# Peptides against a protein of PDB entry 5K2M: the designs that were tried, part 46

Target 1, 273 residues: chain A of PDB entry 5K2M
Amino acid sequence: MRIGITYTVLRREEMAIKERAGEFGEVVMLHEDDLLFPGNYDLDVVIIRNVSHFKALYTARLFESEGIPTVNSSRLIFEAGDKLFATLRLAGKVPVPEWKAALSEGGALRVPDSLGYPLVSKPVFGSWGRLLAKVNDRDSLEAVLEHRKWMKNPLYGIHYFQEFVEKPGRDIRSYVIGGEFVGAIYRYSNHWITNTARGGKAEPCSDPEVEELSVKAWEAFGEGALAIDIFESEKGLLVNEVNPNMEFKNAARVTGADMAGKLVEYAVEVAKT

## One batch from the design tools (peptide; made by RFdiffusion4, then SolubleMPNN)

Design b1_p12_3_s4 (from b1_p12_3, 4 letters changed)
Fold by OpenDDE base, seed 2:
Structure b1_p12_3_s4 (fold): chain B 273 residues (1-273), chain A 12 residues (1-12)
Amino acid sequence: as target 1 above (273 residues)
Amino acid sequence: SKIEEAFADPGE
């Protein structure tokens, strides 16, 4: 078996994936600079680890065009990596924060009529809480909308809003690979944006409800490897978002789960189907 | 690039 691994930066995750993949066959590391298509790659499967959502998406689709399956698939990356598209999948299967989407400023200005204040403005793409705004009032909403008009990427014209969820100073990130729950962590933050990339503490999360909810969230997509962000709210657990391009070094460290191994095992299964 | 890092999933 020949396993490709595409990457932008050789992180701890990519190193672990490489190491584990080596147990199953020949590993071909493919930096973004190595990727040209069509390329007639001799690979049985490709693990997509490009940092950019869009690069990951296109890389996956390009390999698929050559008959090479990817983990994750371009379909999954597309649907899960867009917050709105992910919400559309999730909303019918699991509890999600109340949300509204608007395609214009005029539509967006009506969002508070449904969600009230405070609400959260999110771009449909992006990570690390970038361009997340807690919108407390009309003035703040108008400001966010005004700024979006001047952003060059047309996707910023897609206005995605959620209710503001009061969280207990943490959120949950879980991991589901091939439909199997692999592990979960609490991410602690004093900021309403809980992101461990900002120096938050991670702790193991051992909650059967989280496990069940995580699997159900994965089933909304039905394939691949997903990190799942879950809020603890007064309404119970809410699936906020999923990530088809997961970082897992902290989760792996904290939980002891072999996330890299599970990812590789799944990729090997995908290669055989 | 900083932009690509910007689209990376926020690490845990």
Scores: peptide ipSAE 0.016, ipTM 0.546, DockQ to the pose 0.333; fails the geometry check
Fold by OpenDDE base, seed 3:
Structure b1_p12_3_s4 (fold): chain B 273 residues (1-273), chain A 12 residues (1-12)
Amino acid sequence: as target 1 above (273 residues)
Amino acid sequence: SKIEEAFADPGE
């Protein structure tokens, strides 16, 4: 067994994945600078750990074009890594926050007629709460839309909105790999954007309802390794988003779950299919 | 920069 691992930065996650992969066969570490295509790669499977969503997507598709399976697949990265495409998959299987998409400013200005205020404006791509806006009124909506006109990437012209969900000072991050629930954490924050990168506390989450919902959310995609963001709302649990390129160092530390091992085991299963 | 291209949610 020859296992490739593509990466941008050697983080704790990539070190753990490398260590566990060594138990199953030969490990080939591939920095982004080492990736040229077409190529003659002698690999049975590639674990995709590129930080960039688009670099991860194209890396996966390029290996697949050489007949090498990837974890995650380019299909999963494409569908799960776009917030709107992920919502389209999730909405048919699990409870999600109410959402609207508009393809023009004129369409976006009508979104409050359906969702009311406050709204959350999200780009369809991006991380760490970048360009998330809580929109409380018409003036704020007009300001967000005006700023979007000056953004260079045409994807900023895709207007994705959610209802604002009032959270109990935390959210839930769960992990499902190959259809198996691996673990979950609470992420605490006093800000409406719950992100531990901003100094939030993490604690273990042991809730059977979270486990069941997380597996159902994974089944909306039907493959791979996903981190799943869940809100505790007045309406019950809501699946907010998924991440096909998960960080797990804090979750692994807090829960004691072998997330790196589970990811490698799944990659080995994919290689044998 | 690597940060500008980082679309992965640190999520934890």
Scores: peptide ipSAE 0.016, ipTM 0.550, DockQ to the pose 0.317; fails the geometry check
Fold by OpenDDE base, seed 1:
Structure b1_p12_3_s4 (fold): chain B 273 residues (1-273), chain A 12 residues (1-12)
Amino acid sequence: as target 1 above (273 residues)
Amino acid sequence: SKIEEAFADPGE
């Protein structure tokens, strides 16, 4: 068994994945600078750990074009890593926050007629709450839309909005790998964006409803390794988004779950199919 | 690039 691991930065997660992969076979670390295609890669599977969503997507697709399976697949990265495409999958299986998509400024200006204020503006791509805006009124909406016109990437012209969900000063991050629930944490923040990358604290979450909902959210995609963001709301649990390039350092530390081992085990299973 | 940074994975 030859296991590739693509990466941008050698983080704690990549070190743990490398160590666990070594128990199953030969490990080939592939920095982004080492990747040229077409290539003659002698690998049974590749674990994708590129930081950039698009680099991860294209890397996965390039290996697949050479007959090498990837974890995650390019299909999963594409559908799960886009907030709108992920919502389209999730909305058919699990409760999600109310949302609207608009393809023009004129369409976007009518979103409050359906969602009201406050609402959340999101880019369809990106992470760490980048370019998330709580839009409290018409003036704020106009300002966000004006700024988007001057952004060079045409994907900023895809306007995705959600209802503002009031949360109890935390959200939930769960992990599902190969259809198996592996763990969950609470992420605490005094800010409406509860991402731990912004200084949130993590605590274990042991809730059977979270476990069941997380598995159902994974089943909307039907493959791979996903982190799942869940809100506690007055309407009950809502699946906000999924992440196909999950970090798990804090979750692994807090829960004691072997997330790196579970990821490698799944990759080995994929290699054998 | 700033665009690559905009697409960087959310660290936990």
Scores: peptide ipSAE 0.016, ipTM 0.549, DockQ to the pose 0.355; fails the geometry check
Fold by OpenDDE base, seed 4:
Structure b1_p12_3_s4 (fold): chain B 273 residues (1-273), chain A 12 residues (1-12)
Amino acid sequence: as target 1 above (273 residues)
Amino acid sequence: SKIEEAFADPGE
């Protein structure tokens, strides 16, 4: 077994994945600078750990074009890494925050007629709460839309909105790999954006409802390794988003779950299919 | 981390 691992930065996650992959075969670390296509890669599977969503997506697709399966697949990265496309999958399986998408400013200005205020503006791509805006009123909405007009990437012209969900000072991040629930954490923050990458405290989450919901959320995509972001709301648990390029160092530390091992095990299974 | 955020391309 020859396992490739693509990466941008050698993080704790990539180190753990490398270590665990070594138990299953030869490990080939592939920095982004090492990647040229078409290429002659002698690999049975590639674990995609590029930081950039788009680099991860294209890297996965490029390896797939060489007949090498990837974890995650380019399909999964594409569908799960886009907040709108992920919502479209999730909404058919699990409770999600109310959402609207608009393809023009004129459409976006009508979103509050349905969602009310406050609402959350999100880019369809991006992580760590980047370009998330709590939109409290019309003036704020207009400002967000105006700023989007000047952004050069046409994807910023796709206007995705959610209801603002009041959370109990935390959210939940769960991990599902190959359809197996691996673990979950609470992420505490005094800010409406809860993210451990921004210095939030993490604690173990042991809730059977979270486990069941997380697996159902994963089943909306039906493959790969996903982090599932869940809100505790007055309406119950809501699946906010999924991440096909998950960070797990804090979750692994807090829960003791072998996230890296489970990811490698799944990659080995994929290599054998 | 803040470092990871700084190196992240507009995608993630």
Scores: peptide ipSAE 0.015, ipTM 0.533, DockQ to the pose 0.306

Design b1_p12_4_s1 (from b1_p12_4, 7 letters changed)
Fold by OpenDDE base, seed 2:
Structure b1_p12_4_s1 (fold): chain B 273 residues (1-273), chain A 12 residues (1-12)
Amino acid sequence: as target 1 above (273 residues)
Amino acid sequence: SGDSTDFETPFD
């Protein structure tokens, strides 16, 4: 078996994936600079670890065009990596924060009529709380909308809002790979945006409700490897978002779960189907 | 521990 691993930066995750993949076959590390298509790659599967969502998406689709399956698939990356598209999948399967989408400023200005204040403005694409705004009032909403008009990427014109969820100073990140719950962590932050990338403490999360909810969230997509962000709210657990390009260094460290191994095992399964 | 914040964001 020949396993490709695409990457932007050789992180601890990519190193671990490489190491584990080596147990199953020949590993071909493919830096973004090595990627040229069509390439006639001799690979049985490719694990997509490009940092960029769009690079990951296009890389996956390009390999798929050559008949090479990817983990994650371009479909999953597309649907899960967009917060709105992910919400559309999730909302029918699991509890999610109340949300509204608007395609214009005029539409967006009516969002508080449904969600009230405070609400959260999110770009449909983004990581680590980038461009998340807690919108407390009309003036703040107008400011966010004004700024979005001047952003070059047309996707910023897609206005995605959630209710503001009061969290207990933490959120949950779980991992589901191939439908199997692999582990979960609490991410602690004093900021309303919880992210371990911002210096938050991680602790193991061992909660059967989290496990069940995480699997159900994964089932909304039905394939691949997902990190799932869950809020603890007054309404109970809410699936906030999923990430098809998961970082798991902290989770693996804290939980002891073999995230890399599970990912490789799943990739090997995908290669055999 | 290099936080992912040190890298290009997934949406750059």
Scores: peptide ipSAE 0.023, ipTM 0.620, DockQ to the pose 0.112
Fold by OpenDDE base, seed 3:
Structure b1_p12_4_s1 (fold): chain B 273 residues (1-273), chain A 12 residues (1-12)
Amino acid sequence: as target 1 above (273 residues)
Amino acid sequence: SGDSTDFETPFD
């Protein structure tokens, strides 16, 4: 068994994945600078750990074109990494926050007629709460739309909105790999954007409802390794988004779950199919 | 105080 691991930065996650992969066979670490295509890669499977969504997507598709399966697949990265495409998958299987998509400024200006205020403006791509805006009124909506006109990437012209969900000062991040629930954490924040990168505390989450919902959310995609972001709302649990390029350092530390081992085990299973 | 940089997938 030859296991490739593509990466941008060698983090604690990549070190843990490398260590566990060594128990199953030969490990080939591939930095982004090492990736040239077409190529003749002697690999049975590739674990995709590129930091950039688009680099991860294209890396996965390029290996697949050489007949090498990837974890995650290019299909999963594409569908789960885009917030709107992820919502389209999730909405048929699990409760999600109310959402609207508009393809023009004129369409976007009508979103409050259905969602009301406050609402959240999200880019369909983005990480770490970048370009998330809580829109409380018409003036704020017009300002967000005006700024979007000057953004260079055409994807900023895809207007994705959600209802604003009041959260109890935390959210939930769960992990599902190959359909198995691996663990979950609470992420605490005093800001409406709950992100551990902003200095939030993490604690273990042991809730059977979270476990069941997380597995159902994974089943909306039906493959791979996903981190799942869940809100505790007045309407119950809501699946907000999924991440096909999960970080798990905090979650592994807090829960004691072997996320790196589970990811490698799944990659080995994919290599054998 | 280990600042766990959980880097959400940058779309850069």
Scores: peptide ipSAE 0.023, ipTM 0.608, DockQ to the pose 0.079; fails the geometry check
Fold by OpenDDE base, seed 5:
Structure b1_p12_4_s1 (fold): chain B 273 residues (1-273), chain A 12 residues (1-12)
Amino acid sequence: as target 1 above (273 residues)
Amino acid sequence: SGDSTDFETPFD
């Protein structure tokens, strides 16, 4: 078994994956500078850990074009890494926050007619709460839309909105790999954007409802390794988003779950299919 | 080891 691992930065997650992969076979670390296609890669599977969503997507597709399966697949990265596409999958299987998408400013200005205020404006791509805006009123909506006009990436012209979900000062991050629930954490924050990357505390989450919902959310995609963001709301649990390029160092530390091992085990299974 | 905070840049 030869396991490739693509990466941009050697984080704790990549180190853990490398270490665990070494128990299953030969490990080939592939920095972005090492990647040239078409290539002559002798690999049974590649674990995709590129930081950039788009680089991860293209890397996965390039390996797949050479007959080498990837974890995650380019399909999963594409669908799960886009907040709108992920919502389209999730909405048919699990409760999600109410959402609207608009393709123009004129469309976006009508979103409050359906969702009311406050709203959350999100880019369809990006991580760590980047460019999230709580939109409390019409003036704020106009300001967000004005700023989007001047952003260079045309994807900022895709206007994705959610209802604002009042949370109990925390959210839930769960992990499902190959359809198996691996673990979950509470992420505490005094800010409406809960993220441990921003100095939030993490605690173990042991809730059967979270486990069941997380597996159902994963089943909306039907493959791979996903981190799942869940909100505790007055309406019950809501699946906010998924991440096909998960960080798990904090969750692994807090829960004691072998997330790196589970990811490698799944990659080995994928290589054998 | 790059922490997620090192990648809070636009367009990554």
Scores: peptide ipSAE 0.021, ipTM 0.604, DockQ to the pose 0.123
Fold by OpenDDE base, seed 4:
Order: C-alpha cells, then structure tokens, then sequence
Structure b1_p12_4_s1 (fold): chain B 273 residues (1-273), chain A 12 residues (1-12)
C-alpha cells in the first residue's frame, strides 16, 4: 500500500495522518510544490490535506484523472466545501438553518422578506468565518451587497443567506469518517461566530442526538471524511455546514478519538475499492 | 498563547 498525503503546511493533523499511514504501508508526503500534473504517481490512494479549498479540489481531481482515488474525493470536496451546494445536499436529509440564495442584488434585497432580520450573509466559499456578516438591517444588507460588487471573484456575486441562529454560547463540531461517527466537541465562544481557530474552548460532546444527526448529515454526501457543524437552536439541532478538509487537532485532543487513524483506515478502504 | 497562525485559508 502506497499512501500519498498532499499538504500545504505540515500541521499536527498531517503529522498524525502521516504517522498512522505508516502503519498501513509506504507514505509519500507531497507538498504542494511537489505536485505537477500529469505525473507518474505510484500511489494507491491520496489523502488530500491542502489548506486551500480550490487547491484541494483540483489536486483531488488531478489524481483522480490518473486513476488514483482520493480522500476526500473531488466530488465531495466540491459539494461539501461550497456552503450553498452543501446546504442543497443537507436540506434533503437533516434540519438546516433557513436559507435563501439570490443571484442578483435585486434578489438579495428581497431575502429579508423571507428570513427577516437579523440574517447571516455567507460567501459560498470561505473558511474560518471569513466574510460572514450578521446583517441586522437594510443598511447593513446594502453595504454587504455593495462591497461584494467590487470584489473581483465572481463567486461573491452568489448571495447566500441564512437565518441568524441564536446559540447557547457554543456550537457543536462532529466528525464522521466513512459513515462512522468518530466524535464531537462543543466549541465555546462569546462571539456569534464560533470557531476554535479563534481561541474558543473545546469540550467533549456526548449526545446521542448529535451522533445520529451527524451520521445523517454525512449520508447526504455518502462518502468521505466530514467535520459537521451543528447548532443548538430553539428549533432543535440544525446542521449549519460541513467541512471536507477538517482540522481535528483540538477535537482529537479533547475527545481522545483517533481521527487521524480513522481517516487513514478509510483511505485504505478506498484504495481497495 | 493562541498561535493564530494566519494560514492562507482554503479559498485563497
């Protein structure tokens, strides 16, 4: 078994994945600078750990074009990494925050007629809460829309909105790999944007409802390794988003779950199919 | 010491 691992930065996650992969076969670390296509890669599977969503997506697709399966697949990265596309998958299987998509400013200006205020403006692409805006009123909506007009990336012209979900000072991040629930954490934040990358405390989450919902959310995609962001709302649990390129250092530390091992095990399974 | 390594985010 020859396992490739693509990466941008050798984080604790990538080190753990490398270590675990070594138990199953030869590990080939592939920094982004090492990636040139078409290439003659002798690999049975590639674990995609590129930091960039688009780099991860294209890397996965490039390996797949050479007949090498990837974890995650380019399909999964594409569908799960886009907030709108992820919502489209999730909405058919699990409770999600109310959402609207608009393809014009004129459409976007009508979103509050359905969602009310406050609402959340999200780019369809983005991580770590970048360009998330809590839109409290019309003036704020107009400002967000105006700013997006001047953004060079045309994807900023895809207007994705959610209802603002009041959270109990935390959210839940769960991990499902190959359809198996691996673990979950509470992420505490006094800010409406909960992200452990911003210095939030993490605690283990042991909730059977979270486990069940997480698996169902994963089933909306039907493959791969996903981190799932869940809100505790007045309406119950809501699946906010999924992450096909997950950080798990804090979750692994807090839960004791071998997320790196589970990821590698799944990659080995994928290599055998 | 919150090592906020501003890694280039996935969408750069």
Amino acid sequence: as target 1 above (273 residues)
Amino acid sequence: SGDSTDFETPFD
Scores: peptide ipSAE 0.025, ipTM 0.623, DockQ to the pose 0.097; fails the geometry check

Design b1_p12_4_s2 (from b1_p12_4, 7 letters changed)
Fold by OpenDDE base, seed 4:
Structure b1_p12_4_s2 (fold): chain B 273 residues (1-273), chain A 12 residues (1-12)
Amino acid sequence: as target 1 above (273 residues)
Amino acid sequence: SGDSLDFETPFA
């Protein structure tokens, strides 16, 4: 077994994945600078750990074009890494925050007629709360839309909105790999954005409802390794988003779950199919 | 007591 690991930065996660992969075969670490396509890669599977969503997506697709399966697959990265596309998958399986998508400013200005205020503006791509806006009123909505007009990437012209979900000062990050629930944490924050990338406190989450919901959320995609972001709301648990390029160092530490091992095990399974 | 979270690298 020859396992590739693509990476941008050698983080704790990549180190753990490398270490665990070594138990299954030869490990080939592939920094982004090492990647050139088409290439002659002698690999049975590649674990995609590029930091950039788009670099991860294209890297996965490029390896797949060489006949080498990836974890995650380019399909999964594409669908899960886009908030709108992920919502489309999730909404058919699990409760999600109410959402609207508009393809024009004129459409976007009508979103509050359905969602009300406050609402959350999100880019369809990006992570770590980047360009998330709590939109409290019409003036704020207009400002967000105006700024989007001047953003050169056409994806910023895809207007994705959610209801603002009041959370109990925390959210839940769960991990599902190959359809198996691996673990979950509470992420505490005094800010309405509770993403771990902004620091905070993590605690283990042991809730059977979270576990069941997380697996169902994963089943909306049907493959790979996903981090699932879940909100505790007045109307119950809501799956907010998923992440196909999950970080897990804090979750692994807090829960004791072998996230890296489970990821490698799944990659080995994928290599054999 | 919960564990402290470090800043994570952003996805882009």
Scores: peptide ipSAE 0.016, ipTM 0.596, DockQ to the pose 0.056
Fold by OpenDDE base, seed 5:
Structure b1_p12_4_s2 (fold): chain B 273 residues (1-273), chain A 12 residues (1-12)
Amino acid sequence: as target 1 above (273 residues)
Amino acid sequence: SGDSLDFETPFA
């Protein structure tokens, strides 16, 4: 078994994946600078750990074009890494926050007619709460839309909105790999954007409802390794988003779950199919 | 390239 690992930055996650992969076969670390296509890669599977969503997507597709399966697949990266496309998968399977998508300013201005205020504006791509805006009123909505006009990437013209969900000062991050629930954490924050990267504390989450919901959310995609963001709301648990390029160092530390091992085991299974 | 940083997670 020859396992490739593509990466941009050698993080704790990549180190853990490398270490665990070494137990299953030969490990080939592939920095972005090492990648050239078409190439003659003698690999049975590639674990995609590129930081950039688009680099991860294209890297996965390039390996797939050479007959080498990837974890995650280019399909999964594409669908799960876009908040709107992820919502489209999730909405038919699990509870999600109420959402609207608009493709113009005129459409976006009508979103409050359905969602009311406050609402949340999100770019369809990006991580760590970047460019999330809590929109409390019409003036704020107009300001967000005005700023989007001047953003260079055309994807900022895709307007994705959610209802504002009142959370109990935390959210849930769960992990499902190959359909198996691996673990979950609470992420505490005094800010409406809960992110451990902003100095939030993490604690283990042991809730059978979270486990069941997380597996169902994964089943909406049907493959791969996903981190799942879940909100606790007055109307129950809501699946907010999924991440096909998951960070797990904090979750692994807090839960003791072998997330890197589970990812490698899944990659080995993928290589054998 | 300027495009990569806009899509990368700010790892501080």
Scores: peptide ipSAE 0.018, ipTM 0.600, DockQ to the pose 0.101
Fold by OpenDDE base, seed 2:
Structure b1_p12_4_s2 (fold): chain B 273 residues (1-273), chain A 12 residues (1-12)
Amino acid sequence: as target 1 above (273 residues)
Amino acid sequence: SGDSLDFETPFA
């Protein structure tokens, strides 16, 4: 078996994936600079570890066009990596924060009629809480909308809002690979955005409800490897988002779960199907 | 038993 691993930066995750993949066959590390298509790659499967969501998406689709399956698939990356598209999948399967989407400023200005204040404005793409805004009032909403008008990426014109969820100073990151719950952690933060580069504390999360909910969240997509962000709220557990391009070094360290191994095992299974 | 947490790389 020949296993490709695409990557932008060789992180601890990619190193672990490489190491574990070597137990199953020949490993071909493919830096972004090595990727040229069509390439007629001699690979049985490719593990997608590009940092960029879009690069990951396109890389996956390009390999698929050559008949090479990817983990994750371009379909999964597309649907899970967009917060709104992910919400659309999740909302019918698991509890999610109340949300509204608007395609215009005029539509967005009506969001508080449904969600009230405070609400959270999110771009449909991004990480680390980048461009998340807690919108406390009309003035803040107008400001966010005004700024979005001047952003160059047209995706910023897609207005995705959630209710503001009061969290107990933490959120949950769980991992489901191939439908199997692999592990979960608490991520602590004193900020309402729990997923920021400000550092924090991670602790193991051993909660059967989290495990069950995580699997159900994964089933909304039905394939691949997902990190799942879960809020603890007054309404119970809410699935906030999923990530088809997960970092897991902290979770692996804290939980002791063999996330890299599970990912590789799943990739090997995908290669055989 | 909490460890330091580095969060995921910003969207590029």
Scores: peptide ipSAE 0.016, ipTM 0.590, DockQ to the pose 0.058; fails the geometry check
Fold by OpenDDE base, seed 3:
Structure b1_p12_4_s2 (fold): chain B 273 residues (1-273), chain A 12 residues (1-12)
Amino acid sequence: as target 1 above (273 residues)
Amino acid sequence: SGDSLDFETPFA
């Protein structure tokens, strides 16, 4: 067994994946600078750990074009890594926050007629809560839309909105790999954006309802390794988003779950199919 | 570069 691992930065996650992969066969570490295509790669499977969504997507598709399976697949990265495409998959299987998509400013201005205020404006791509806006009124909506006109990437012209969900000062991050629930954590934050950059505490989440919902959310995609973001709302649990390029350092530390081992085991299974 | 780097932010 020859296992490739593509990466941008050697993080704790990549070190753990490398260590566990060594138990199954030869490990080939591939930095982004080492990736040239077409190539003659002698690999049975590639674990994709590129930090950029688009670099991860194209890396996966390029290996697949050489007949080498990837974890995650380019299909999964494409569908799960876009917030709107992920919502389209999730909405048919699990409860999600109410959402609207508009393809023009004129369409976007009508979104409050359906969702009301406050709204959350999201780009369809991006991480760390970048360009998330809580839109409380018409003036704020017009300002967000005006700023979007000056953004260079055409994907900023795809207007994705959710209802604002009031959370109990935390959210849930769960992990499902190959259809198996691996673990979950609570992420505490005093800000409406539960982004851990602001000194939030992590605690283990042991809730059977979270486990069941997480597996159902994974089944909406039907393959790979996903981190799943879940809100506790007045309407019950809501699946907010998924991440096909998960970090797990804090979750592994807090839960004691062998996330790196589970990811490698799944990659070995994919290599054998 | 429009590279969306997906870093999880550390918990304290």
Scores: peptide ipSAE 0.019, ipTM 0.572, DockQ to the pose 0.099

